# Ledger of designs, part 34: peptides against a protein of PDB entry 4XPM

Target 1, 160 residues: chain A of PDB entry 4XPM
Amino acid sequence: VMLHSKNVKGFLENTLKPYDLHSVDFKTSSLQSSMIITATNGGILSYATSNNDVPKNSINEINSVNNLKMMSLLIKDKWSEDENDTEEQHSNSCYPVEIDSFKTKIYTYEMEDLHTCVAQIPNSDLLLLFIAEGSFPYGLLVIKIERAMRELTDLFGYKL
Target 2, 67 residues: chain B of PDB entry 4XPM
Amino acid sequence: DIKGTIAFDTHGNVIESTGVGSQRIEDIGDLSKVTLDAEGFAQVQGDSLLVHLYKRNDITLAVYTSA

## One batch from the design tools (peptide; aimed at target 1 I143 L152)

Design b2_p19_6_s1 (made by RFdiffusion4, then SolubleMPNN; from b2_p19_6, 9 letters changed)
Fold by OpenDDE base, seed 2:
Structure b2_p19_6_s1 (fold): chain B 160 residues (1-160), chain C 67 residues (1-67), chain A 19 residues (1-19)
Amino acid sequence: as target 1 above (160 residues)
Amino acid sequence: as target 2 above (67 residues)
Amino acid sequence: SEELDKFIKEGLEAIEERF
């Protein structure tokens, strides 16, 4: 299985959309960023951001990309540590889930004033990472990323 | 299938109630003691209804459901 | 208050999706 950059990019862009629930008149803000990163090195394979008003090749864009790189690495490190810590896997910030017959875990992390959520794509060397504003409830973020992973079945088992 | 709701603060004061929640204000004492997960959620069994809890910023919402 | 209403709506949706 090969990663198709255009398809993945489009997918990630779609995940940026606000979480709109139907029972009441409420929706979240858009995600700040959505990424697929490597579980091994935290390298960004694909990403999408909501701030599209930043001019290309501007210093602000560079800073934004650099920030994403840093965050992805930090979150990967945290995730790696937690995956090797049985106690952390049983914490209230870890959500074991099963998609079809594949098991994975969703972790929530506070990164400065941002709410983040990360999950290993089942049996793969890839992580799906959502970054949202602090106003985005963690509970909804977890649900959002779980549902998103259900659309990435082609990446299940993907090895670098 | 929501049967009612109660919203209350950290002092147990009723902020809002609807449906069966209006008749179950006394539950706040017990609900306030429920341990929530890191994201502010919990589920507890009532007498005949399930109570789903969501807490954020010192406000707790209890939702009563039949299942 | 508007904040309270927002919270209630948020909570209702969150609970409905979580449970």
Scores: peptide ipSAE 0.509, ipTM 0.591, DockQ to the pose 0.188
OpenDDE base, seeds 1, 3, 4, 5: peptide ipSAE 0.377, 0.448, 0.458, 0.371; ipTM 0.497, 0.729, 0.739, 0.609

Design b2_p19_6_s2 (made by RFdiffusion4, then SolubleMPNN; from b2_p19_6, 8 letters changed; failed a check: a repeat of another design)
Amino acid sequence: SEELDKFIKEGLEAIKKKF

Design b2_p19_6_s3 (made by RFdiffusion4, then SolubleMPNN; from b2_p19_6, 7 letters changed)
Fold by OpenDDE base, seed 2:
Structure b2_p19_6_s3 (fold): chain B 160 residues (1-160), chain C 67 residues (1-67), chain A 19 residues (1-19)
Amino acid sequence: as target 1 above (160 residues)
Amino acid sequence: as target 2 above (67 residues)
Amino acid sequence: SEELDEFIKEGLQAIQEKF
């Protein structure tokens, strides 16, 4: 199935859903944001946010979108730096993973009081980026983004 | 008997925590160093509670119990 | 999510059987 822009948007919206475990009494908050951005420029190709209470076309919405753009750019820059830094790739903030024989890395970054994680979609020029509240455990965030990437096989190998 | 849980990954990052486990996140550092048996189990004394460890597929589950 | 939940469930059961 081909992932179109609408499909990607819907996918990202679904990733916002909190983790709710039943074996134990544990539930997270929803992700604040979920994005697919370019690895080259940090440009947002698609995004979803749980902050939907802001009126459209309002100054607050513009500010929130601008903040999202800024965060994506900053995270992309940090990711780019780490991808060229062997030390950072061996830190606890880097999770090498393999999906369908494709290798990629998941990085966790603290952005102010937010917990973020970013991963290059295998062999692509795209990054998947999750932004969560500080209460969202990093270990779970990593699992979440890994599982999400497994659903983005259509984007594997995507080049700009 | 279960007073809480902590699940954490090989990087020492929390996956989930409940009950008293949520108040003992700092235990992960020590728990991660515990030698597990061949089946992936261990038991360690923690304060007034026992900590039961189960590790499989790079995830460690710590269960805090009174006994 | 369910995979993780199942792991935890498995672990809880395994621990109960072990100890």
Scores: peptide ipSAE 0.737, ipTM 0.949, DockQ to the pose 0.814
OpenDDE base, seeds 1, 3, 4, 5: peptide ipSAE 0.737, 0.737, 0.737, 0.736; ipTM 0.949, 0.949, 0.949, 0.949

Design b2_p19_6_s4 (made by RFdiffusion4, then SolubleMPNN; from b2_p19_6, 8 letters changed)
Fold by OpenDDE base, seed 1:
Structure b2_p19_6_s4 (fold): chain B 160 residues (1-160), chain C 67 residues (1-67), chain A 19 residues (1-19)
Amino acid sequence: as target 1 above (160 residues)
Amino acid sequence: as target 2 above (67 residues)
Amino acid sequence: SEELDKFIKEGLEAIKEKF
């Protein structure tokens, strides 16, 4: 099934759901935000946030979007730097992964007190970005974003 | 009698933690260096607790018990 | 989350059998 903007939005909303394990008493918070952004400029193509109580087109929504834009840009910049830094690519904050023969990397970044992870959608000009609370374990965040990317095959190879 | 758990990846990052495991995240540094047997198991004495390790598919599960 | 949960469950059982 071809992914369209509406489908992408719904997909991102689904990624917000907390990770709930039943084999052990472990449950995370919901993701704060989930985004698809451009790798070139950090522009937001689609996003979802857990705080949906803000009225649409309100000043609070605008501020929230502006905050997302800022975080997106900052993370994109850091990602870009790391993609040109061999040492950073060998740190424990970088996870090389392969999805259907396509190679990509997942990076984890501490943004103030938030835990974030970002990954280039394979062979594309797009990044998938998760923002979570500091209590969300990085290892789990990486697993989460990897699994999510596997559902975005329609975006593989997407060029701006 | 499980007192807690820690699951962590090959980068030493936490996947999950419960019970006393949540208080022992710093153990990952040492646990990641433990030599596992051919089946992926090991047992380590940690303080007054035993740590049972199981690794498969790049994930290590540490289970803390009193015995 | 099912895959991870399955791993944890299997790990717990495996440890139980091993030790």
Scores: peptide ipSAE 0.735, ipTM 0.949, DockQ to the pose 0.841
OpenDDE base, seeds 2, 3, 4, 5: peptide ipSAE 0.735, 0.733, 0.732, 0.733; ipTM 0.949, 0.949, 0.949, 0.949

Design b2_p19_7_s3 (made by RFdiffusion4, then SolubleMPNN; its pose is not in this set)
Fold by OpenDDE base, seed 1:
Structure b2_p19_7_s3 (fold): chain B 160 residues (1-160), chain C 67 residues (1-67), chain A 19 residues (1-19)
Amino acid sequence: as target 1 above (160 residues)
Amino acid sequence: as target 2 above (67 residues)
Amino acid sequence: MLTREELEQLHNEILKEIL
């Protein structure tokens, strides 16, 4: 079954759910945002936010979207720079991963007080982006985004 | 008698932490250097706590106990 | 005393609820 845009939105919404480790007393906050953006321009193709109490078409919604656009652009730029920086690719902020037969990288970026994680969907012009609070541990964020990418196989190889 | 836990990846980044483990994130540096046995286990005696280590699938779990 | 089995179980729980 093909993953349509509507399905992508729903998937991203599901990724927002907090991590609750039942074996011990550990629970995270929800992700602030989950997004698919273009690797070329940082344009948002789909997104979900944990703050859904904002009325549609309101000024607050517009401001929220604008903030997401800004963050997307900044992260895309940083990602682009790191993709051309061997040193950054060997830092503890870069996780080379292999999904099926495709290789990609997961990057963690601290943006102000937020923890972010971005990864190129394998062989595509798309990036998956998670934005979380500073209390969300990076190690967990990386695992989360890796697993999320594994569910987006329909987007593998997608070119703009 | 678990007093806390820390789970971390091969980059030393935290996956989860609880109890006293949340206050001992700095231990990751040393814990990551501990030699594990063939099954992925080790024990390290700390100050007043015993640290039980288990690593599998690039995730190291440290469990702090009193004994 | 914490057993190896308990450690393994705790470890296994980590990855179960990621998504």
Scores: peptide ipSAE 0.774, ipTM 0.958, DockQ to the pose 0.743
OpenDDE base, seeds 2, 3, 4, 5: peptide ipSAE 0.773, 0.771, 0.773, 0.772; ipTM 0.958, 0.958, 0.958, 0.958

Design b2_p19_7_s4 (made by RFdiffusion4, then SolubleMPNN; its pose is not in this set)
Fold by OpenDDE base, seed 1:
Structure b2_p19_7_s4 (fold): chain B 160 residues (1-160), chain C 67 residues (1-67), chain A 19 residues (1-19)
Amino acid sequence: as target 1 above (160 residues)
Amino acid sequence: as target 2 above (67 residues)
Amino acid sequence: PLTREELAALHDKILEEIL
């Protein structure tokens, strides 16, 4: 299935769904947010949030979007720093992965009380960013974002 | 008679935890150092609990039992 | 007592759900 930019919003919305295991009694909350942002400026190309009960163009929506913008910038900056730091790339917060022969890295970042995970879409100027509650374990968050990235092949190599 | 579980990755990060495992996340540090046999299994006797370890596909599962 | 087979099976079930 080809994923066009027009379908990205729906894709991100689907990533919000929580894990609910039956093999063991374990479940997560939904992701707070899921975003595709630019690696260069941290600009949000598309996003989804678990709280969509805010009226459009309301002050609350504006604040919510502004918060996402702030988080995206902060995470992009941290990601950029780590991409230029060999030590950080060998920490337990960095997961080198290979998707369809393309190499990328998944980083986990704690932001206040939130657990975040970010990864460069292979060979692109884009980052996929998940924001979850602190109860969402990092190991699972990494798995989640890796699986999600495997469905974004149309964005591989995307350059701004 | 499983008392809890912890699944964790090669970085020592939690994938899932249940029962007593949720209260023993700090055990991952020690559990990750346990030598597994050729089939990926090990057992570690803790305090009052026995930890059963199995690793495959870079994911380690620790299951806590009374014996 | 938890057998190796049961342990491995549980591991695989978890994997199936998360991957």
Scores: peptide ipSAE 0.806, ipTM 0.957, DockQ to the pose 0.928
OpenDDE base, seeds 2, 3, 4, 5: peptide ipSAE 0.806, 0.806, 0.806, 0.806; ipTM 0.957, 0.957, 0.957, 0.957; seeds 3, 4 fail the geometry check

Design b2_p19_8 (made by RFdiffusion4)
Pose (drawn by RFdiffusion4):
Structure b2_p19_8 (pose): chain A 143 residues (1-50, 63-86, 92-160), chain B 67 residues (1-67), chain P 19 residues (1-19)
Amino acid sequence: VMLHSKNVKGFLENTLKPYDLHSVDFKTSSLQSSMIITATNGGILSYATSNSVNNLKMMSLLIKDKWSEDENDTNSCYPVEIDSFKTKIYTYEMEDLHTCVAQIPNSDLLLLFIAEGSFPYGLLVIKIERAMRELTDLFGYKL
Amino acid sequence: as target 2 above (67 residues)
Amino acid sequence: TDELDDFIQEMLDAIEEKY
């Protein structure tokens, strides 16, 4: 099994969109970046930006390790269930940036959102949980 | 009139904020400790501003008005 | 986004009816 590079890239581009509420006068900026990376090496499989390529590689590996350390050391952590599949959503403050990361269930891949410091964490968590519901094709993807 | 709002989750993280809500994000620590009535409502205040609380689906909405 | 907007509106309406 392999990834359909163009469609995954299109998916990540779609996850970039900001929230724009009218019930209250609230709107976020769009995500800084959205990436799928390996849980193993932190290597980037696909990404979308709304800063530079060099900067994404560094952040990705860093969050991979932070996630790896938290995932087996016996911040916020949100246990989630999707169609009886379990995963965890972590938030990490990366300098002035807000980030969310979660392992795509039973896969060797992580989904990573990078947003500005003004993007509320609770909202970022909801965005990534819903986005993961669209990634059933990637559940169990093994390297 | 509504002076502001804050919505936050069970971890106390913010989902959205407007008005004085964005200036009072620190209120969440106290607000999250408020025990709501049987229907999910409460009213509390730190100062001249009245905070109306309603919680459903693990999301608390606080709206700020005058007392 | 639309679902969240509706959800927040419903919470505001509940607060208005209550208080």

Design b2_p19_8_s1 (made by RFdiffusion4, then SolubleMPNN; from b2_p19_8, 7 letters changed)
Fold by OpenDDE base, seed 2:
Structure b2_p19_8_s1 (fold): chain B 160 residues (1-160), chain C 67 residues (1-67), chain A 19 residues (1-19)
Amino acid sequence: as target 1 above (160 residues)
Amino acid sequence: as target 2 above (67 residues)
Amino acid sequence: SKELDEFIKEGLDAIKEKF
């Protein structure tokens, strides 16, 4: 199934769902935000947020969107730096992963009190970015984004 | 009786925690250094509780029990 | 989440059997 813009939005919205385990009594909060951004400029191509109670076109919404834009840019910059830093790639904040023979890396970043993780969609100019509350454990966040990327095969190799 | 759990990855980052495990995240540092048997198991003493370890596919599950 | 949940369940059962 081909992923169109509308489908991508829906996909990202689904990633917001909390992780709820049944074998043990463990449940996370929903992701605060989920985005696909450009690796080049940090521009947001698609996004979803769990905070949908803000009135449309309100100043609060504008501020919220602007905040996402700022965070995406900052994370992209940090990601870019780390991609050119061998030591950072060997830190505990970097998870090399392989999806369908494609290699990529998942980075975890603390953004103020938020837990974030970002990963380049394999062989593409796109990054998948999750933003969660500080209570969301990083190990699980990494698992979550890895599993999500496995569902974005249509974007593998996407070049701007 | 299980008093809590911690699951963590090879980077020492938490995947999940429950019960007393949520209060003992700092144990991961030591637990990650425990030598597991050939089947991926270990048992270690932790104050008044026992910690049972199971590792497979780069994920370690620690189960805290009273005995 | 299913995969992780299954792992944890597996681990719990395995530990119970082991110890």
Scores: peptide ipSAE 0.730, ipTM 0.949, DockQ to the pose 0.890
OpenDDE base, seeds 1, 3, 4, 5: peptide ipSAE 0.441, 0.461, 0.418, 0.727; ipTM 0.525, 0.518, 0.470, 0.949; seeds 1, 4 fail the geometry check

Design b2_p19_8_s2 (made by RFdiffusion4, then SolubleMPNN; from b2_p19_8, 8 letters changed)
Fold by OpenDDE base, seed 2:
Structure b2_p19_8_s2 (fold): chain B 160 residues (1-160), chain C 67 residues (1-67), chain A 19 residues (1-19)
Amino acid sequence: as target 1 above (160 residues)
Amino acid sequence: as target 2 above (67 residues)
Amino acid sequence: SSELDKFIKEMLEAIEKRF
């Protein structure tokens, strides 16, 4: 299985879209960022961000990319620690889920003022990572990433 | 006449909140402990509001009404 | 989000019918 960067990028961009629940008067902001990173090193394989108004090659863009790199590394480290900690796996920040008979876990992490969640793509060396504003409820964020992973079946079992 | 809603998961994390529900997120702790009937429903009287609960597929919806 | 919205709508309707 090969990663097609264009397809993955487009997928991640689509995940940025906010939730709009018309049944109730509730709407979220767009995700700040959506990424696929390596579980091994936290390297970013693909990413999408909601703030596209930053000029290319600007200092602000560089800073934003660097921030994403730092965030991905930090979250990967936290995830790695939690995966080796049975107690953390039983905390309210860990959601065991099953997708098509594949088991994985969704973790929620508060990163400064941001709400994040990360999940290992089943049986793969890849993590899906969502970064949202603090106003984005964790319960909804978990649902969002779970359903997003269901669209990444081609990446199930992907090994680096 | 719905005054607000809170939807939350089995971890007590908010899925959505609206109206007065958005001001009562702290209610989740108590609401999560409410015993539901066989169909997954319950009513809880709280101050001036009545809370209607329904749980299905690990999601609990709380609807706040005046009566 | 439509799936979740639909689900919540159904739950709302269930509550309305029950109470």
Scores: peptide ipSAE 0.776, ipTM 0.954, DockQ to the pose 0.909
OpenDDE base, seeds 1, 3, 4, 5: peptide ipSAE 0.776, 0.775, 0.775, 0.775; ipTM 0.954, 0.954, 0.954, 0.954

Design b2_p19_8_s3 (made by RFdiffusion4, then SolubleMPNN; from b2_p19_8, 7 letters changed)
Fold by OpenDDE base, seed 2:
Structure b2_p19_8_s3 (fold): chain B 160 residues (1-160), chain C 67 residues (1-67), chain A 19 residues (1-19)
Amino acid sequence: as target 1 above (160 residues)
Amino acid sequence: as target 2 above (67 residues)
Amino acid sequence: SEELDKFIQEGLDAIKKKF
C-alpha cells in the first residue's frame, strides 16, 4: 500500500498512542508530537500532536506549530552534527539498527524537559522524530521509533 | 511476590519500570554488569530484596522479589 | 507494544520457573 500524505498523517497520529503493557502495570503518556522532517533543512513534511485542544488559527496554535518547527530544526541540526561525529555515534545516545538490511541510527536527545528521539528513515532524506514528555523512558522511546520505522517501508530510499 | 520490575536495554536506558523498580533505576548500572548464566539468568541480592535477571535479545528484565 | 509485552511475560514466567 502506497503511503500518501493523508496516510502518513494518520500513521503519525497512531504513533502518538501510549504504550500500555498488560504483563506489568506500566503505561506511558502519549507522545507529544510525531513528525517526518527533511534531513536537509529540518522542514516538517508531516506531523501529529497530542495537543488538539488548541483553537484553530489561534495565536496559541501558531506558537505551538512554530515551536515544533524550531524543535525540528534544532534536532535536525544536532542529528547532522552527530552523523559527522564518530564519537557521538558510539555514545549511549546512538542506537545503530538494521531494518530489512538497511542500516540507520536512532538518536535520543534531551530537549529541555522533553525526551526526543530521531532516526533517519533508511536510505532516505527523511527523519522520523518523536517528542515525548520527560517521563517517557528513552529505552522504550527507541523501541517505539524503531517499530514505527518498520512500518514506513514506502519511504525507504526516498530522496528529495 | 513480585515487588517491582525494571526492563532496560544494552545502553542502560529504561524500557519500563514498576513498583520498587521505579525507585531503583540506579541499580541498572550494577545490574548490567552482572554475569548471566548460559540461559540468560542471574540472581543478585539487593538490600532486603532479591533481583532476578532475565536477558534475551538485548533486553534485560529485572524482577524484584522478597524471596 | 504487544511484542514487548510478550517478552516481559516470557521473562516473568521464565524467572518464576528458574527461581
Scores: peptide ipSAE 0.745, ipTM 0.950, DockQ to the pose 0.895
OpenDDE base, seeds 1, 3, 4, 5: peptide ipSAE 0.745, 0.743, 0.745, 0.742; ipTM 0.950, 0.950, 0.950, 0.950

Design b2_p19_8_s4 (made by RFdiffusion4, then SolubleMPNN; from b2_p19_8, 8 letters changed)
Fold by OpenDDE base, seed 2:
Structure b2_p19_8_s4 (fold): chain B 160 residues (1-160), chain C 67 residues (1-67), chain A 19 residues (1-19)
Amino acid sequence: as target 1 above (160 residues)
Amino acid sequence: as target 2 above (67 residues)
Amino acid sequence: SEELDKFIQEGLDAIQKRF
């Protein structure tokens, strides 16, 4: 199934869903946030966040959104640095992957107590970014973002 | 009798853990070094439990059993 | 998640047969 840019918001919302395995008794929390951001400026193109009890337009909500913006910028910066660092690309926090003959990399980053994962959408100026609680295993987070990225073929090659 | 599981990737990062496996994440370091047979299996004795390993497609599943 | 679940189940079954 191909997803158009018009449906990115809904797509990201769906990525928030937890992993719930049946073969073994294992279930994760929902992702805290899922975003498409620009690789150039870290600007948020689209995002989804898990629902909480924070009232809309409250100071707490504003702070949350601002924090999200800051995190996206920070992660973009880290990603940019790593993309220019051969050694970092060979670290355990970097997963080279190939999707339909397109090569990209998945990076895991610890942001305070959160587990984050970011990947450049193949041949594009866009990054897919997952933010999860610290209890979310990195290995699974990588799998999750890889699988999600496979559904974003319409964004492959997207240039700003 | 399965007492727990750990699934981990080639980077040693956890994919899932259950039961006693959740308390033995530190085992991944050693388990990742175990030589598997041609079919991707191995058996390792650890802390009175047996660890059965199955690796395929860059994912290793460790199953902890009493025997 | 289905793919991962399938793998784990495959592994569980395979281990059961192997050992």
Scores: peptide ipSAE 0.747, ipTM 0.951, DockQ to the pose 0.889
OpenDDE base, seeds 1, 3, 4, 5: peptide ipSAE 0.746, 0.746, 0.746, 0.745; ipTM 0.951, 0.951, 0.951, 0.951

## One batch from the design tools (peptide; aimed at target 2 F41 Q43 L61)

Design b2_p20_1 (made by RFdiffusion4)
Pose (drawn by RFdiffusion4):
Structure b2_p20_1 (pose): chain A 143 residues (1-50, 63-86, 92-160), chain B 67 residues (1-67), chain P 20 residues (1-20)
Amino acid sequence: VMLHSKNVKGFLENTLKPYDLHSVDFKTSSLQSSMIITATNGGILSYATSNSVNNLKMMSLLIKDKWSEDENDTNSCYPVEIDSFKTKIYTYEMEDLHTCVAQIPNSDLLLLFIAEGSFPYGLLVIKIERAMRELTDLFGYKL
Amino acid sequence: as target 2 above (67 residues)
Amino acid sequence: SLDEFIEESLEKIEEKVEEQ
C-alpha cells in the first residue's frame, strides 16, 4: 500500500482553513502548516502551508520526539476514539506557535497541525480530531 | 448587553473568546471549578461583570454582562 | 457546527435569564 501523494496533499491543504464564526464575533487565522509525518523517523510525507520548508523539517522531528517521549513515559493530552479506534491528541507549545499532534490510529503516521499563538488550543484540538475522522484510509498504514 | 464571551473545554483550554473574554482568559481556572446546577447553569462574578455559565457536551460557555 | 453550537448555548442562557 502507498499514499496517493496528490490527494493527501489536497487533504492537508483543506485542513488549513480558518474558523469564522458569526454567532459570536470570532475568527482565527488559517493554520501555519499541516503535515503528515512518520512516527518512526519524524520524516515528512506530505505538508501544506497557508513558514518555510527548512523550518517545517526541524519542527516535525522535534514534535515527533516530544510525542515519542510522552507516548511511553510511564501540556494537554486528549484520549480519543474514532469508530472504535483509539488515538491521543497532544498539544505542544513550539516557541510562540501552538501545535497539535496525534498518531493516525494503528498507523506509523502522525498528523500535525501548526498554528499561530492566537489560535486557541481547545479549538485546535477539535480541528485535528475532526480532521482525523476523514483519514480512515490511513488507519493501520504501516511502514 | 453582552460584553464578552469565553468558551473552554474540560482541560480548561480555550475554544474561543471575544470582548472582555479575551482579556480575562485567566478567569477559566475559577470558572472551571464552578459547580453547575442540574441543567448546566451558573452565575458568578469576579467584579462588576456578571459571568453567565452554561455547559453541555464538555464545553463551557461563559458570557460576560453587567450585574 | 461550532457556530450553531455557540448560538444554541447563547439562546439557552437568554431563556434562563428571562426566567429569572

Design b2_p20_1_s1 (made by RFdiffusion4, then SolubleMPNN; from b2_p20_1, 7 letters changed)
Fold by OpenDDE base, seed 4:
Structure b2_p20_1_s1 (fold): chain B 160 residues (1-160), chain C 67 residues (1-67), chain A 20 residues (1-20)
Amino acid sequence: as target 1 above (160 residues)
Amino acid sequence: as target 2 above (67 residues)
Amino acid sequence: SLDEFIKEGLEKIEERLKKE
């Protein structure tokens, strides 16, 4: 089954939901943003944001989208640098993972007061990017994005 | 009585924290170095609280108790 | 799941405490 644009958008929106544990009294905030971007240029192919209070086509929406574009580009650049840096790949901010026999890496990046996590969709030209508040633990963010990628098998091997 | 919890991964990053655990994230550095028994358990005395450790599948759970 | 792991850990730790 092909993953259409509307399906991707819906998927990303679903990833925004907070992580709620019941064994202990712990619940996160919603993700600020969730995006699929190109690994080549950092262009946004699809995105979802928890801040839906902004009217469509408003100046505030434009500013928000522009901010996302800037963040995606910056994170893509950092990711690209790390992918070409052996030392960075062995740092605590890099999580090598294997999904259905496909290898990829999850990176955590501090963006001002935000916690971000990015991973290349296996064997593809696409990156999955989560942006959360600083209160969102990195360890949990990594778990979240890994599990999300397991649901994107249709995008494995996707080339631009 | 449980006073708090911390769960963390092999990179020392927090997965969750509750109660007094939320105020003792800095303990992860030392807790990650503790040798566990064959069942994945350990106990560490730390700052008037007892820390109980359980590790399985690369995740460590720390439970803080008064004794 | 993560929640199941934490639950398991809590239960096992409590069991150990009862034996002490």
Scores: peptide ipSAE 0.723, ipTM 0.945, DockQ to the pose 0.829
OpenDDE base, seeds 1, 2, 3, 5: peptide ipSAE 0.722, 0.722, 0.722, 0.723; ipTM 0.945, 0.945, 0.945, 0.945

Design b2_p20_1_s2 (made by RFdiffusion4, then SolubleMPNN; from b2_p20_1, 10 letters changed)
Fold by OpenDDE base, seed 2:
Structure b2_p20_1_s2 (fold): chain B 160 residues (1-160), chain C 67 residues (1-67), chain A 20 residues (1-20)
Amino acid sequence: as target 1 above (160 residues)
Amino acid sequence: as target 2 above (67 residues)
Amino acid sequence: SLDEFIKKGLEEIKKRLAEE
């Protein structure tokens, strides 16, 4: 069963939810954005944002979408560079992970004052991208995106 | 009495922090070097605080208590 | 889960404190 556009959108929207620990008094903010983009050109296939109170077709919405496009392209470029750089792959900003015997990497990137992480959906031409506020700790962001990818097995191996 | 916590990964990145732990993020560098016992525990005496460490599955939990 | 890990860690640490 392949994920339909609406299903993917709903999935991404769900990832926006704050991470709320109950064992300790710790709760994050919502993710600013969650996206699936192409690894080839950084094109956005699907996205969700936490600020849904922006009127449709407004200048603010256009600006926000354009900002997402810009960030996705920039992050894709950084990811591409790192994927071709052995040294960067061994930095503390790179997390090699294995999901159901599929190997991938999670990268953390500081984008202005935002905390971001990106990971290639295993064996696919797709990237999962989380954008959070600077208060969102990177270690938790990595855990969050890893667990999210475990729910995207239908996209494993997807080629454009 | 727990004064705060820090959880961090093997890359030294914060997973969570609470209480005094939020102000002691810089401790991660030293805490990550502490030798744990066979059960994954250690105690490190700080200034006025005692740090209790528990590590399992590549995650380290640091719990700050009064010394 | 992460929360379960933290919970377990806290419990184990508390146990050790009580034994000292």
Scores: peptide ipSAE 0.705, ipTM 0.945, DockQ to the pose 0.797
OpenDDE base, seeds 1, 3, 4, 5: peptide ipSAE 0.703, 0.705, 0.704, 0.704; ipTM 0.945, 0.945, 0.945, 0.944; seed 3 fails the geometry check

